# Designs tried in a protein design run: peptides against a protein of PDB entry 9GMZ. Part 225

Target 1, 343 residues: chain A of PDB entry 9GMZ
Amino acid sequence: TGFPLELLTRPATERLAYFENYTVAHPRLKEVYEILMRTIAEPAGASFIFVYGASGVGKTTLRLRVEQKLTELALPKLESDRARVPVVGIEAIAPESRYFNWKEYYTRALITLEEPLIDHKFDYGVRGISRDNFGKINVESKVVAPALRRALENALIHRHPDVFFVDEAQHFGKVASGYKLQDQLDCLKSLANMTGILHCLLGTYELLTFRNLSGQLSRRSVDIHFRRYCADSPEDVQAFKSVLLTFQQHLPLAETPNLVDHWEYFYERTLGCIGTLKDWLKRVLSDALDREATTITLKDLQKRALSVAQCQKMFKEIQEGERQLSETEADVQNLRSALGLGA

## One batch from the design tools (peptide; made by RFdiffusion4, then SolubleMPNN)

Design b2_p23_2_s3 (from b2_p23_2, 11 letters changed)
Fold by OpenDDE base, seed 1:
Structure b2_p23_2_s3 (fold): chain B 343 residues (1-343), chain A 23 residues (1-23)
Amino acid sequence: as target 1 above (343 residues)
Amino acid sequence: PLGVDPVPVPLDTTPLPPLSVEA
């Protein structure tokens, strides 16, 4: 079944919003979703979950689907426990300086935890944090990072979310090498330990460098690799073609474009990353709607494709991440062999 | 043998709720 045909009579904004709000439930997304949901339900003493994969693989889509599901599952309990928040999710901001802005991080986390719709308001124990007439949290400029941390710890303990999501978590690692990276990791570890709240860090393969620096986090962390589709796997190629077939049926255009016949070109310019594919199709759909076009052509696709140079850069970053993971798998095999456990 | 590429099958699509634009 395709898009609702009534959309063809609707404004371009509604047609675009339809495609933006649709998520293809592709096999790799379903798999990672099930693993993540199970790990959140049964963390087995883990304090951290690391979800890593290529840029544009769909990590933000995964987070949003898990947040939605955790909220739905919590609704019956939230009627009795008006202080509880089921889930909190923030995006880590890339530091503008050589230092991560912890003040901004804590402020954003507090604002997200203290949604205006929460009836049960509590005192943070910190002067200069207030609520406006709409219940929104305001933080005065004079409030320092250590005070905001204490406020966040108190808020996390009081609201007790099942998980704290940090998207784009590789941004913690973009600060100067060595000691400063360890301090940031120790800061997050301390926050998780002091609150008892499970943290899920989602990011690119740069997150592996951050993960590998803490031998203590490795003992209290679960890893989830969100893989792209690989052209050397017949099953992955079939899944990628099925995603293209699904997207072509859900593009709100008068004539259904044949995307599947161009699957190799789509693969070349997305590297098997479904988020990159969706964002490309959104740009092309927007252009088609602006022109009142009946369909999408190969020429329209080419105008909004990533350049070959961008794809080469992205592919190099993917290959380096996949290599680091393959080395870790080989290290496990070498350890098993050295222990006499066999292959 | 030109392996006949298996005909792709449509996958499930799920609408996400619109992100509440905080007014």
Scores: peptide ipSAE 0.025, ipTM 0.542, DockQ to the pose 0.050
Fold by OpenDDE base, seed 4:
Structure b2_p23_2_s3 (fold): chain B 343 residues (1-343), chain A 23 residues (1-23)
Amino acid sequence: as target 1 above (343 residues)
Amino acid sequence: PLGVDPVPVPLDTTPLPPLSVEA
């Protein structure tokens, strides 16, 4: 099973778009997907889900896949409830200043929540929020953050999504003082409590620092670790090789490249992160299509690889995150032992 | 004996919807 062979006669843009939209259902993605879907269906009084892992592990792909599935599952109910949105997903923006831009966050959330095609338009109760002729939300620059928050609360209550996703959620943590970070968490907690909507925050291991600051969130949160593939695990190496094999079959090129023979080089330059791998292959495919090349070579890969220095930096960030998790696991074991609970 | 590395097998795949280009 590979790409549709008719793509070889199609424009480079269609061939690239095929590969862009193509997702490998690798073991870690399946595992985290199943946990996340189950947690969304049965949150058991949780208000937050934290999904954390290395940059480029595939968190955005996970989010999009869950959003797609929740939308598909909701379709029969949406015929009777024209006001409902099944899921909302946004990306948190890195603050340009020492302060998280809540106004921008609320605006993006409102715009994403109010799809143009959704029936049952309602008033937000806030002057300067309107819909265009296509039903898209427009927020005037004069609308202040507290008013946008109330509008978002009303919209979330009215649209009642099963989950509200925030990707790149580590950006909430980039506030200069620990006190302000707690205020951000309390703000998000208040939003979740006021709306009754489950929030899923996806981010890097920097999200752990954010997660650990709110002892109140810990009681109402589910943690999901999206692990990379590790070269010291034979099973993980096999899974990584299987991902490479799958990608090589789905590169819309006349000659199937042998990516698997270069698995160590792919691992060296991705650190076992499948999103990083996908992005690399996308860049290389784009270059190959631009040259009307029949295949991808090692030289083509080398041209678009992350530098060793970039990989070393990313690896250090991963090791620090994995260390923090390992310490937390050890602390749990120490607590259990101290309580007289078996290991 | 170097255990024969198990031959990798293709994994399941799912098309994703196109990323909505935020206009």
Scores: peptide ipSAE 0.051, ipTM 0.648, DockQ to the pose 0.060
Fold by OpenDDE base, seed 2:
Structure b2_p23_2_s3 (fold): chain B 343 residues (1-343), chain A 23 residues (1-23)
Amino acid sequence: as target 1 above (343 residues)
Amino acid sequence: PLGVDPVPVPLDTTPLPPLSVEA
């Protein structure tokens, strides 16, 4: 089934919003979603989940869909426990300096955790944290990072989310020294341990460097690799073509564009990353709607495509991440062989 | 027929609900 045909009579903003909100349950997204949901439900003493993969693979889509599902599953319990928040999700900001801004991190986490609509309000025990007339948290500039941490610890304990999501978590690794990176890891570990809240860090393959620097986090973490589709796999090519077919049916245009016949071009300019594909199609759809066009053409696609140079850079970063993972898998196998456990 | 697998089904596209149930 395609998009609702009634959208063709609707404003361009509504047509664009339909496509923006549309999520294809492609095989890799579904697989990672199922693993992540199961791991959140049964963490087995894990304090961390690491979800890593290429930029534009769909990690933010995964997060939002898990947040939605956890909220839906919690609704019956939230009627009786008005203090509970089922999930909290933030994006880690890239540091402007050699140091990660923990004050900003804690502030954003507090603001996100304390939904204005939550009935049960509590005192953070920290001066300079208040609520406005709409119940929104205000954090005064005088509040220092250690105080914000204590406020967040108290809020996480009180609200007891099933998981705390941090998107773009590779930004924790953007520090000038290995010592400062260890301090950041210890800070996150302490927050998870003090609150008893499972943390899920989503990021690029740069997150592997952060993950590997803490031998202590390794014992309390679950790793989830969100893979791109690979052109050397017939199954992955078929899945990618199926995604293109799905998107062409769900572009709210009068004439269905033929995306599938151009699958190699779409693959070349997305590297098998479905988020990159969706963002590209969204830009092209927006342009088409602005022109009141009946369809999109190859020329429209080319106008909004990533350059070959951008794709080459992104591909190099992907290959390095995939290589590091393959070496780790080989090291595990070599260790098992050396221990006499067999292959 | 394009010789592709069945069209992947969409995940739920409903707006994110509020984190708390309004009383």
Scores: peptide ipSAE 0.021, ipTM 0.454, DockQ to the pose 0.052
Fold by OpenDDE base, seed 3:
Structure b2_p23_2_s3 (fold): chain B 343 residues (1-343), chain A 23 residues (1-23)
Amino acid sequence: as target 1 above (343 residues)
Amino acid sequence: PLGVDPVPVPLDTTPLPPLSVEA
């Protein structure tokens, strides 16, 4: 089954939107989705979930699909509890300075939690936080970070989301010293503990550094590794080719391009990351639609490919993350052996 | 639904023709 053929007569914007909204439920996405949904439903005393993997593996797609599903599942309860928000998701911003901007973080979190559609006016107990006539939160510049934190704590308690998502959470680690990194971890831990809200941090393998610094977080955290597809695994290569075939059939073009025969080139320039693949194909599709082209060619692909230098950089970051995880697994086995626990 | 399940690729054991690196 391919794309709806009626799309060929539709505007370029609609054809592009179809492909953008199209999601392949590839094996790794399905696995991580099932683990994450189960962990959110039954956190078993966990306060944190860490979802880590390569840039462009599909973490944002995962988050959006979980947010959609949690919202769908909560709809019957939201009719009776108009104060409840089922899920909240924010993106952590890279600090412009060597210091993480907690004031900005709390402000964005409050704005996201308190969308205009929430009929129930909550008093945050903080002067300089108001709602406009449209219900949008306004935070005055004079409001300090500790006051915004208290407002967020109260909002999280009152709205009681099933999970608080923080995407690009490696940006918490981008501070000038390991000591400040610990302070940030303690700050997040305190927020989770005071609110009773499960936090899910999604990010790159740089999150492993953040995770490893807090042995106390490790005791109350669940780890989810969102793996890429590996070319040394026949099963992973087959899965990657199957994704290419699926995208090939769902590009809204008059002539179906042969992507599968070029699978090695697609692998070389995506490192087995399906998000990177989708973004690449989206750029190429946009160019083809702008030219009113009937298909895409290898030249069109080459024009929008990541450079070899970009791929080499990303691959080094992936190899370092995969190495750290492999060492951690070996350390667990060594610890078990040293404890007299069999393999 | 999470998305559409990928279409299985037949296990074609036929060696892919070498990518001619046009120099």
Scores: peptide ipSAE 0.083, ipTM 0.614, DockQ to the pose 0.406

Design b2_p23_2_s4 (from b2_p23_2, 11 letters changed)
Fold by OpenDDE base, seed 3:
Structure b2_p23_2_s4 (fold): chain B 343 residues (1-343), chain A 23 residues (1-23)
Amino acid sequence: as target 1 above (343 residues)
Amino acid sequence: PLGVEPVPVPLDTTPLPPLKVEL
């Protein structure tokens, strides 16, 4: 069990690409994947799914694997329904200003809905949206956000994806005032309601602030907590060590590095976040391949590690998010007790 | 498939060879 040994004779680019494309199906990723896939299949009148967790926990990996699976499941139907897009996934951009750029969001969503070489010319009904000779969507600078919204509503209805993913969705919360944040929530809610398309917002714990502002979204949303591994749980420590062992075996190097014996250092610098771990190992592997090194050293790891100050900042953000969730769970129990519903 | 299953770490991991600390 390990990487294909033939990779040792391949260019550094192919060796790095192997590791980049390698995914460990760790327990938390499997759990959240199964919940998300079931919720997409049976939304039960939900308009939103919120997937929240630490930065670098693996939310983007989760999204990409769900997109792959939804595409695979849709293939037999896409032969007969050439207008259908099975899934659409975008990343929300951090606003340069205290205002979310809805024009950019709608433009990116429209482009992504048309990236499949769909022979079906769709008329967006909006002047200044066209397809080039290659079928690529062109949006003229004169097209305003309300017109782009109508075009996206029409495109989502016509393409009827099973889900619309928005990664880094905490960026919707990065606004100057609570009233503007409510307006953004109402805008997203209206888009989901008008199209009938389920929206899945993936983000950091900052997404909870966005989620909690709308008691109306609460009635039509499913919440999925993508937990990190915790060092106080023996089972979580064992899972984290097992992930290290698996990555150790899949680093395309002549000598297998001992990552497992350094598990505490890996935990300290990743906070139990497997995405952060993978990205760290990818950077270290790239440096090792550039030097034609036979293995990875502790010095190589240290060179590409997050600083203690970065980890302390990230840990404070995690602790605040985990605290807010624990308080919410206690509030639910208190509410049930107050309603005379037994625990 | 979602990915590769993590290989269980044996409880009694005899210490694997240390990462070569280039002195």
Scores: peptide ipSAE 0.049, ipTM 0.546, DockQ to the pose 0.297
Fold by OpenDDE base, seed 1:
Structure b2_p23_2_s4 (fold): chain B 343 residues (1-343), chain A 23 residues (1-23)
Amino acid sequence: as target 1 above (343 residues)
Amino acid sequence: PLGVEPVPVPLDTTPLPPLKVEL
């Protein structure tokens, strides 16, 4: 089973859009999806979920698929509860300054909560927050961050989402060192506590810094490691090859390219990250479609590959994250041994 | 012994519906 063959007669834009919208349900994505869905359904008193993993592992794809599923599951209830939003998801912006822009964060969260044409106008109790003629939230420049926070707290309580997603959540940490990072976490913790809404932070291994900062957060958080595929695992190599085979069948080209025979080169330039692989293949497909090419070649792949220097940088960031997790696993084993719990 | 590399199997990618649920 491959792409619909009728796509070969369609414009390059439709062929590219097909591949862009295509998602491989790879084993690690399925595993993390099931864990995340279960944790959202039964948080067991958790206020936070941390989903961490390499850049380009597929965290945004995971979020979007969970958001879709939560929305689908909520549809029958939304007929009776028109105030409810099943899920809210935002991306944290990299701060342009040495300070995280909380005003922007709260504004984006409010906009996202209210983008659904919910007939029920909620009064946020804040002057300078209005709806336009299209029902979109407008926030006047005069509205200060503490007022936006109260508006968001009220909106989250009223809309009662099953989870609040924050993608690229490492951006909270990039500008904050020491006490400032704690203050940011305390802001998020306070928002979760005041609203009763479960927060899911998705990001790079820089999120491990958040986990380690507060023993109270650790007691109220669930951790989900979205691992890359590792070349030292035969099962992971097989899964990675199966992903390549699946993408190979879903590239809307006249001749099916042989990606699987080049699996080592794909692994070298993606580090086992399926998002990185998909984005690479999108760039190569776009170039092939622009040239009206029947297939993609190794030269086409090489033209759009990450450089060795980029891969080396990404690999160092991965190794540091994986090391920090391995130290945590060793601490658990040391604790078990010290408790007289046999391995 | 040349270990027969296991033939990669296509992942069952039932196309999940497009992410745009027009509500």
Scores: peptide ipSAE 0.024, ipTM 0.557, DockQ to the pose 0.057
Fold by OpenDDE base, seed 5:
Structure b2_p23_2_s4 (fold): chain B 343 residues (1-343), chain A 23 residues (1-23)
Amino acid sequence: as target 1 above (343 residues)
Amino acid sequence: PLGVEPVPVPLDTTPLPPLKVEL
C-alpha cells in the first residue's frame, strides 16, 4: 500500500501537500498519543502535562493529531453547545528581549481560541479587543498584559476546552534566569487554576528545568517522555527501518526510492528522530518535484542532510536530557527500595 | 505565514508492515 497513483498526474504542490499531511503512526508516537489522550480524558486532578523529548522527535505532529481527535470527539456536543471549543493549541515564541512577552502570548491565545467559526460572540469586557468582519480578534496596541490575561481567563472559562496546548514551551526558559522561569510557571499555574483548564506544555529536554524548579507543579503534573529510536536497541532499529519503508512507499514519485538500504545514513543524520526524518524527506521531495525527477538518489539526500556539526550538537543535547531522566528513574528506584517497596 | 493547518488526514493507524528481510 502506497500513495494514490493519481497523484503522479497532479501538480507538484498537491504531491508535496500529500506527503506533508501524511503521518506514520510509528510505535513511540502511538505510545505517547495513547498516554496523552488518556491523561486529557482523566486528568485525576493534574493541572499540567509535560511532553518532553528531542528536537524533531515529532511533538508538533503529536499535538496536531490530538487536537484533531479531540475536535472529532467533541463534534456531537458542539451542535448543542456552540460556545464550546474542544481544544486550543499555540506555539510559544522565543522572546526578542530578556523577558517572556506575556502580552504576545495572551494575544496569540485569544486569537487562536476565538476562531471565526464560533457563532457565539463573546464580549471580553476589555476595551481595545474587537472582532473584524470575518470574526477574527483584533487587539489594539494600548491593551496591557493584565487586561489580556483577564480576557483569556474569561474566554477559557466560557469556551471550556479539554486542554490548552503550548508547543515549543522551552522558549519560556531560554532567556530568563532560573528564578524568572519559576515566576513564569507560577503565572501559568495561576491561569490553569483560575480557569480550571488543563495545560499541556510540549518541548525539548529544556522542559526538565521546569520540573526541577517547581516541586509544587510536580505534584499536579503528568510527565510524558517522547523518546527517540536508539541504534543500540534491535527493536528500535527495526521500528526506524519500518518508518523508512513506509515513507518510501508514500513519496509521490514514479519510481519508489530505496531508503531502507541507507538506514544507517538516515539514522546518523536524524539521531532516530522521525520529525527530523520527515522534514529531510520533504525537502528532498520538493527538490525532486522541482526537477520533475522520477525518483530520489543518495546525492539528493546528501544535498539536504543536516551537517555533522548540527547532528553532534543535537546529540549532546539529547544525551544530557536522557542522562537527567535516567538519574531521576534511578532515584525513584532507590527511594522505593529504601521504603521497602520492591523495585 | 502560519503554516496552513494540514488538512486533517486520518492518522494512518495501519500497522507498519514487517520488513521483509530478504534473507
Scores: peptide ipSAE 0.022, ipTM 0.490, DockQ to the pose 0.040
Fold by OpenDDE base, seed 2:
Structure b2_p23_2_s4 (fold): chain B 343 residues (1-343), chain A 23 residues (1-23)
Amino acid sequence: as target 1 above (343 residues)
Amino acid sequence: PLGVEPVPVPLDTTPLPPLKVEL
């Protein structure tokens, strides 16, 4: 089934919003979603989940879909426990300075925990945190990071989310090497331990550095690799073509563009990353709607494609991440063999 | 001539419900 044909008579903004909100449940997204949902339901003493994969693979889409599902599943319980928040999701911001802004992180987390719909006013026990008449948290500039941390710990304990999501979590690692990176990990570990809240860090392959730094975190972490589609796998190529066919049917245009016949070009410019593909198609759809065009052409695609140089850079970053994971898998096999456990 | 590429199995495009949980 394609898009609702009524959209062809609707404003360009509504047609674009339809495609923006449309999510293809592609095999890798389904697989990672099922693993993540199961791990959140049964963490088995894990304090961390690491979800790593290429930029534009669809990690933010995964997060938002899990947040939605956890919220839906919690609704019957939220009627009885009005203090509970089912899930918290934040994005870690790239630091403007050589120091991670923990004050900003804690402030954002507190603001996200305090959805306007939560009638239950929590007292953070911290002077300079207030709510406006709309329930929005205001944090005075004088409030220091250790006080905001205590406020967040208390809020997480009181609200008891099933998981705390941190998207773009590689941004914790960009600022500090060695001891300072360990201190940041120990800070996150302490927050998870003090609150009893499962933390899910989503990010690029730069998150593998966090995994390697703490043999104690590895014992209490679950790793989820969100793989891209690989052109050397016939099954992955078929899945990628199926995604193209699906997007082709869900572009709200009068004439259905043939995306599938150009699958190699789409693969070349997305590296098998479905988020990159969707964002490309959104830009092209926006341009087509602005022109009142009936369809999308290859020329329209080329105008909004990533450059070959951008793709080459992204591909090197992917290959390095995939290599590090393959080495880790080989190290596990070597360890098993050395222990006399059959390969 | 590489064989007839199997028609891309339409992914079960059950639209994940709109991200707007109208609470």
Scores: peptide ipSAE 0.027, ipTM 0.518, DockQ to the pose 0.058

